# Peptides against a protein of PDB entry 5HOI: the designs that were tried, part 27

Target 1, 351 residues: chain A of PDB entry 5HOI
Amino acid sequence: FRYMPFSPAGTPFGFTDRRYLTMNEVGYVSTVKNSEQYSITVSFFDVGRFREYHFEDLFGYDLCFLNEKGTLFGQSKTGQIQYRPHDSIHSNWTKIIPLQAGERITSVAATPVRVIVGTSLGYFRSFNQFGVPFAVEKTSPIVALTAQNYRVFSVHYSQFHGLSYSLSELGTSSKRYYKRECPLPMSLPNINSDMKKDANLDYYNFNPMGIKSLFFSSYGDPCIFGSDNTLLLLSKWRSPEESKWLPILDSNMEIWKMSGGKETTDIHVWPLALAYDTLNCILVKGKHIWPEFPLPLPSEMEIRMPVFVKSKLLEENKAILNKKNEIGADTEAEEGEEDKEIQIPVSMAAE

## One batch from the design tools (peptide; made by RFdiffusion4, then SolubleMPNN)

Design b1_p10_1_s2 (from b1_p10_1, 6 letters changed)
Fold by OpenDDE base, seed 5:
Structure b1_p10_1_s2 (fold): chain B 351 residues (1-351), chain A 10 residues (1-10)
Amino acid sequence: as target 1 above (351 residues)
Amino acid sequence: DEELKKLINS
């Protein structure tokens, strides 16, 4: 296992010279490799509110976090971080995070009020938006971070304990934990089944945890979207004893329903954010599970708990078809089995 | 979503 730099909804280079460093509901950050340097572009979905900007990156930033006020960049190996406000009123700042031998920055997060750096050795470093340090804490190795306002959702990995998570609030004087290194019931990528396609191996090498993204919902609930394409939401996190992960969307099941029950192997959900009851996402058509260039427009997918199992719906529909054929014997229309639209229950059809 | 239906049927 290798700790890789993680950014929310970041994409690999693949066979190209360009990738997305991060994307969310605010916009997308791309980097293009130009010989020995990189060109970074910060683009926005709301072009009326924000102006796209670019700069030359001589450091090779491999970590990024975008918010409504600025973009945080990081270099996983050197420990360099840069914060760039979107406005020209506030100055850019750069810092070097001290790293031990073999330590990497694994994730960075930024809000309008906090900057967070997590490392492969479990150093959790907190700053204000101006890069003034608050604290350094030693945790289990950090593999992913996201933040909203003063709240931080951190994912940790131990070779002995697997995935865990913390939910903390970074006040002015102290860090409060709502959850501290609790088990995270997210499925890891299955190397043996999923790696049969070269594109999946490339993505696994880029992101071995399979965390496509993590974010806070519009209600401030921690969300994580894994390699299984299930959106998990942490419910009731204010009550430690009542807190639970809810599988609020199986995106593979929703695509299957919308395809009329056809197995679509070329359509992929790429998560951006959860706004109320809708997953903001990029729908990707193609061989790669991640968006390429140009970026498609964001789509909305209604959240729905996976109450139904595809196999049971297929069996029930086969049983209904067989009963219809027993009643209506005479028309031998050899219409091939592959094209039969699976009648999805009307209560499950998205309008 | 009409966009998803278009993408699936394309």
Scores: peptide ipSAE 0.027, ipTM 0.762, DockQ to the pose 0.547
Fold by OpenDDE base, seed 4:
Structure b1_p10_1_s2 (fold): chain B 351 residues (1-351), chain A 10 residues (1-10)
Amino acid sequence: as target 1 above (351 residues)
Amino acid sequence: DEELKKLINS
């Protein structure tokens, strides 16, 4: 296993000279290779509220976090971070995070009030929005971070314990834990099955945890979207004993329903944010599971608990077809069993 | 989702 720099909804270069460093509900940050340099563009979905800007990156930033007030950049190997406010009121600042030999910054997060840096050795570093340090804590190795206001959702990886998560609040005086290194019931990428496609290998090499994104919902609940394309939401996290992960959306199931029960291998959900009861996402068509250039417009997908079993729907439809055939209705039974459009009950179809 | 239907049928 190798610790890789993680940014929410970041994409690999693949065979291209460009990638998304991060994307969310606010916008998307792209980087383009230009010889030994990079050109970074910070773009926004609300073009009325924000102005796109670009700059030359001489450092090769491989970490990014976008919020409504600014963009945090990081270089995983050098420990350099840069915060760039979107407004001209506040100045850009840079800082070098001290790294030990072989240590990497694995994730960065920024809110209007906090900057967080996580490392492959489990150093959790907190700063204010001006880069003034609050604390350094030693945790299990950090693989992903997101933050909203004063709250931090961190994902940790141990070779012995697998994935864990923490939920903390970075107050003015102290860090409070709501959850501390609790087991994260997220499926890891299956190296043996998924590696048959070069595109999956490229993505796995970029993101070996398969965490497409993690964010806080509009209600402030931690969300994670893994390689299984299931959106997990941490419910009841304020009550330590009642806290549970809810699989609030199986995006593969929703795509399958919308295709009329056809197996689609070229449509992918790329998560951005959870706003109320809708997953803001990019719908990706193609060989790559990640969005290419230009970025499609975001789509909304309603959250739905995966209550239905595909096999049961297939059996029910087979039973209906057999019953129609017994009644002598001249439904031309074209013998292609696999490609038959499954009548999904209207109550299960997304309107 | 009409966009997903359009994308699937495109």
Scores: peptide ipSAE 0.026, ipTM 0.758, DockQ to the pose 0.601
Fold by OpenDDE base, seed 3:
Structure b1_p10_1_s2 (fold): chain B 351 residues (1-351), chain A 10 residues (1-10)
Amino acid sequence: as target 1 above (351 residues)
Amino acid sequence: DEELKKLINS
């Protein structure tokens, strides 16, 4: 296993000289390779609220986190981080994170009040928005981070225990845990089944955990979107005994429904954020599961628990069709190829 | 929708 730099909804270069470093509800950060340097562009969905900006990156930033106040960049190997406010009022700052031999920054997160750095050795480093350090904590190896306000959602990986997560609050004086290295019930990418397509192998090499993104919902609930294309939300996290992961959206099932029950293998959901009851996402059409350039407009997908099994619906529809055919066997009704629109039961839309 | 919101917020 190799620890790779993770950023929320970051894309690989693939066969191109450009990729998205990160994207979320605020915007998207792209990087273009130009010889030995990179050109970074910070773009926004709300063009009335924010102005796009770019800069030359001589360090080769491979980590990024975008928020409403600024962008955090990181270089996984050198330990360099840079925070760039979107406004010109606050100054940029740069810091080098001390790394041990073979240690990598695996993820970075930033809020308007906190900066967090996680490493492959499980060093959790916290700073304020000005890069003033609060603490260094040793945890299990960190593979992903996100943060909202004072809260941090961290994903950890152990070769022995698999994926775990923590939910913490970074106060001024202390770190509080709501959840501490609890099992994360997310499936890892299956190399044998999913890697039959070269595009999936390229993505796996870029992101071996298959975590497409993680974020906090608009309500402040931790969300994670894995390689299985299921959105998991951590419910009741304030009550440690009652806390559970809810599969609030099977995006493959929703694409299947949206396609009228047709098997679509070329449409992919790329998660951005959860706003209320809608997943903000990019609908990607093509061979790659990630968005290319230019970035398509964001789409909204209503959250729905996958209560129904596709196989049962298909069996029930076959049973209904077989009953219709048994009743219809006495009438020479012409073999019109009635387009087998699988009538999705209307009851699934109203709950 | 409301039942899902109840399940999430419950």
Scores: peptide ipSAE 0.010, ipTM 0.522, DockQ to the pose 0.036; fails the geometry check
Fold by OpenDDE base, seed 2:
Structure b1_p10_1_s2 (fold): chain B 351 residues (1-351), chain A 10 residues (1-10)
Amino acid sequence: as target 1 above (351 residues)
Amino acid sequence: DEELKKLINS
């Protein structure tokens, strides 16, 4: 296993010279290879609130985290980090994170008040928004980070224990754990079944954990979106005994419903954020499971627990068809093997 | 979402 640099909703280069370093509800950060340098563009969805900006990257930043106040960049191998406020009034700052031999920065996160750096050796480094260090803690190897205000959601990986997560609050005086290296019930990418498609192999090589994104909801609940395209939300995290992961959206099931029950293999959900009861996402049509360029407009998907089983809906539709035939409605159902659109109950149709 | 329906049916 190799620890790869992770950024929320980051895309691979694939066969191109460009990729998204990160994207979320605020915007998207792209990088383009230009010989030995990179051109980074920070773009925003709210063009009235923020101005797009670009700069030359001589370091080859492979880690990124975007928030409403600035963008954090990191170089996984050198340990260099840079924070760039969106406002030109505030100065950029750079720092080198000391790395041991073979250590990599695996993830970075930034809020308006905290900067967090996680490494492949489990070094958790916390800073303020000005790059002043607070603490260094050693945890299990960090594979992903996100943060909101003072809260940090960290994903850890051990070859012996699999995936775990922590939820912590980085106060002024101390770190508080709400959850500390608890088992994370996220499915890992299935190498044997899914790797028959070259596009899945490219994505796996970029992101071996299959974590498409992780974020905090608008309510401050940790969310993770894995390779199974299921959005998991950590419910009741303030009560250690009541805390549970809720599968609040099966995006493959929702796409299937929205298609009228057709198997669509070319439509993919790329998660950005959870805002109230809607997943903000990019709908990707094509061979790649990740958005290409130009970035499509964000879409909203209503969160729904995957209570429906495709087989039961097919059985119910067959039962309705059989009842119509028993009632002597001589509707000439032409025997075309047309994939009969599953009448999705109106209550399941997304408005 | 009508845009979703358009994308799925396109």
Scores: peptide ipSAE 0.025, ipTM 0.751, DockQ to the pose 0.557

Design b1_p10_1_s3 (from b1_p10_1, 3 letters changed)
Fold by OpenDDE base, seed 4:
Structure b1_p10_1_s3 (fold): chain B 351 residues (1-351), chain A 10 residues (1-10)
Amino acid sequence: as target 1 above (351 residues)
Amino acid sequence: SEKLKNLINS
């Protein structure tokens, strides 16, 4: 296992000279290789509210976090971070994070009020929006971070304990934990089954945890979207004893329903955010599970608990067809019944 | 979603 730089919904270069450093509901940050340099573009979905900007990156930023006020960049190996406000009112600032030998920045997050840096050795560093440090804490190795306002969702990895998570609030005087290094019930990528496709190996090498994204919902609940394409939401996190992960969307099941029960291998959900009861996402068609260039327009998927079983729907559809055939309806039973579009009940169809 | 149906059928 190798600690890799993680950014929410970041994409690999693959065989290209360009990638997305991060994307969310606000926009998308791209980087293009230009000889020994990179050109970074910060683009927005709300073009009326925000102005796209670009700059030359001499450092090779491999970490990014976008919010409504600015973009945080990081270089995993050098420890350099840069915050760039979207407006011209506030100045850009740069800082070097001190790293030990072999330590990497693994994730960065920024809100309008906090900057967070997590490392492969489990150093959790907090700053204000101006890069003034608050604290350094030693945790389990950090593999992913997201933040909303004063709240931080951190994912940790231990070779002995697997994935864990913390949920904390970074007040002015102290850090409060709502959850501290609790088990995260997210499936890791299966190297043996999934790596048969070169594209999956490239993605695994880029993101060994398979965390496509993590974010806070519009209601402020921690969300994570893993390699299993299931959206997990942390419910009732304010009550430690009642807190649970809810699988609020199986995106593979939703794609399967929308295909009429056909197995599709070329359509992928790329998560951006959870806004109310809808997953904002990019629908990706192609060989790669991640969006390429140009970026497709965002789509919405209604959240639905995965209560339905494919096999039961197939059995019910077969039973309906068999009953139609017994009633002597001259629907020629062409041998291709398995390829017929499954009638998904209207209550199960994503409207 | 009509968008996904269109994407599947494209």
Scores: peptide ipSAE 0.019, ipTM 0.719, DockQ to the pose 0.628; fails the geometry check
Fold by OpenDDE base, seed 3:
Structure b1_p10_1_s3 (fold): chain B 351 residues (1-351), chain A 10 residues (1-10)
Amino acid sequence: as target 1 above (351 residues)
Amino acid sequence: SEKLKNLINS
């Protein structure tokens, strides 16, 4: 296993000179290779609220986190981090995170009030928005981070215990845990079944955990979107005994429904954020499961718990067809086996 | 639904 730098909804270069470092509901950060340098562009979905900006990256930033106030960059190997406010009123700052031999920054997160750095050795480093350090804690190896306000959602990996998560609040004086290294019920990418497609292997080499993104919902609930394309939401996290992961969206099932029950293998959901009851996402068409350039416009997908089994819907539709054939047996209309669109009940159809 | 129909039919 190799720890790779993770950024929310970041994409690989693939065979291109360009990739997205990160994307979310605020915007998207792209990087372009220019010889030994990179050109970084910070773009926004709300062009009325924000102005796109670019800069030359001499360090090769491979970590990024975008928020409404600024962008955090990191270099996984050197330990360099840079925070760039979107507003020119506030100064950029740079810091070097001390790394041990072989240690990597695996993830970074930033809110308007906190900066967080996680490493492959489980060093959790917290700062204010000005890069003033609060604390260093040693946890299990960190593979992903996200943050909202004072809250941090961290994903950890152990070769012996698999995936775990923590939910913490970074106050001014202390860190509070709501959850501390609890089991994360997310499936890892299946190397044997999924890696038969070269495009999946390229993505696995970029992101071996298969975590496409993690974020907080608009209500402040931790969300994670894995390689299984299921959106998990941590419900009732304020009550440790009642806290549970809810599969609030099977995006493969929703694509199947929206396709009239046709198996589509070339449409992929790329998660951005959860706003209220809708997943903000990029719908990707093609062989790659990630968005290319130019970035498609975001789409909304209504959250729905996967209560329905495809097999039951197929059996019910067969039973309806058989009843229609029993009633219609007197008319010899040899209308061929056209792939009759599975009538998904209107209550299950996304409007 | 329409955006996906357009994406499927494109």
Scores: peptide ipSAE 0.019, ipTM 0.708, DockQ to the pose 0.566
Fold by OpenDDE base, seed 5:
Structure b1_p10_1_s3 (fold): chain B 351 residues (1-351), chain A 10 residues (1-10)
Amino acid sequence: as target 1 above (351 residues)
Amino acid sequence: SEKLKNLINS
């Protein structure tokens, strides 16, 4: 197994010279290869609140985290990190994270008050927003990080134990755990089923955990969106015994419903954030499961617990159609069977 | 969403 650099909603280069390093509700960070250097652009969805900026990257940053105050960059192999405030009031800072032989930075996160670095050996390094270190902790190998305010959601991977997660709060004097290396019930990418399309192999090589993104909801709940296109939310995390992962959205099921029950293989949900009861996402049409350039405008998808089974809905709709045909014997409308939209119950239709 | 309907029908 190879630990790869992870950034929330980051995309591979594929066959192109450009990719997204990260994207979320704030904006998107792109990088373009130019011979031996890279050009990085930090773009925003709220163009009235933020000004787009770019810079030349001589280091080849492969890790990124965007927040409302700045962008954190990292180089997984060299251990270099850079924080760039969006405003001109605060200075940029650069730091080298000491790495052991074969160690990689696997994920970085930044809030307005904390910077976090996670590594393939499970070094968890915390800093303030100015790059002043607080602590170094040894954990299980870190594969993904996100943070909101003082809270950190970390995903860990062991070849023996699979995926685990931690939820911690980085106070001024101490780290508190709400959850510490608890099992994470997320499905890993299935190489045999998912890799039947070459485009999925490129994505798997880029992101072998299949974590498209992870974030905190607007309510401060940890969220993760895996390769199965299911949004998981950690409910009741303040109560250790009551804490559970909720599958709050099956995006494949929602696309299937919105298509009138047609199997679509060219529409993909790319997660950005969870705002209240809506998943902010990019709807991707095409061969690749990730957004290309230019970036489509964000879309909203209402969260819905996956309580319905496609097969049952298909059987129920066939039974309704058969009953209608038994009552209406006389009109030979030869409307071909293939294009009949599945009548989804109005209570299940997103407005 | 109207955007998703348009994307599915395009």
Scores: peptide ipSAE 0.019, ipTM 0.717, DockQ to the pose 0.585; fails the geometry check
Fold by OpenDDE base, seed 1:
Structure b1_p10_1_s3 (fold): chain B 351 residues (1-351), chain A 10 residues (1-10)
Amino acid sequence: as target 1 above (351 residues)
Amino acid sequence: SEKLKNLINS
């Protein structure tokens, strides 16, 4: 296992000179390799509210977090971080995070009020939006971070215990935990089954945890989207005893429904954010499970608890077809059956 | 969504 730099919805280079460092509901950050340098572009979905900007990156930033006020960059090996406000009124700042031998920054997050740095040795570093440090805490190794306002959702990895998560609030004087290194019931990528495709191996090498993204919902609930393409929501996190992960969307099931029950292997959901009851996502068509260039427009997918069994729907539809064939013995309509969309019950059909 | 139907059928 290797600790890799994680950014929400970040993409690998693959065979290209380009990748997305991060993307969410605000926009997307791309980097283009040019010899020994990189050119970074910060793009926005709301072009009326924000202006796209670019800069030359001499450091090779491999970590990024975008919010409504600025972009945080990080270099996993050198420990350099940079915050760039979108508004030119506020100055950019740069800082070097002290790293031990072999330590890496694994994730960074930024809100309008906090900057967070997590490392492969489990150093959790908190700053204000101006890069003034609050605290350094030692945790289990951090593999992913996201933040909203004062709240931080952190994912940890232990070789002995697998994935855990923390939910904390970074006040002015103290850190409060709502959850501290609790088990995270997310499936890890299955190396043996999924790595038969070179593209999956490339993605696994980029993101060995298979965490496509993590974010807070519009209601402030922690969300995570793993390699199983299931959106998990942490419900009731204010009540430690009642807190549970809800599988609020199986995106593979939703793609299957929208295909009329056809198995599709070339359509992929790339998560951006959860706004109310809709997953904001990029629908990706192609060999790679991640978006390429240019970025498609975001799509919305309604959240739905996966209460239906695909096999039962297929059996029910076969039974309906067989009953029609027993009644309809007289008409030559045999050849067209393979392409018939599975009638998904209206209650199950995605509008 | 109609967008996904179009993407699947494209």
Scores: peptide ipSAE 0.020, ipTM 0.723, DockQ to the pose 0.643

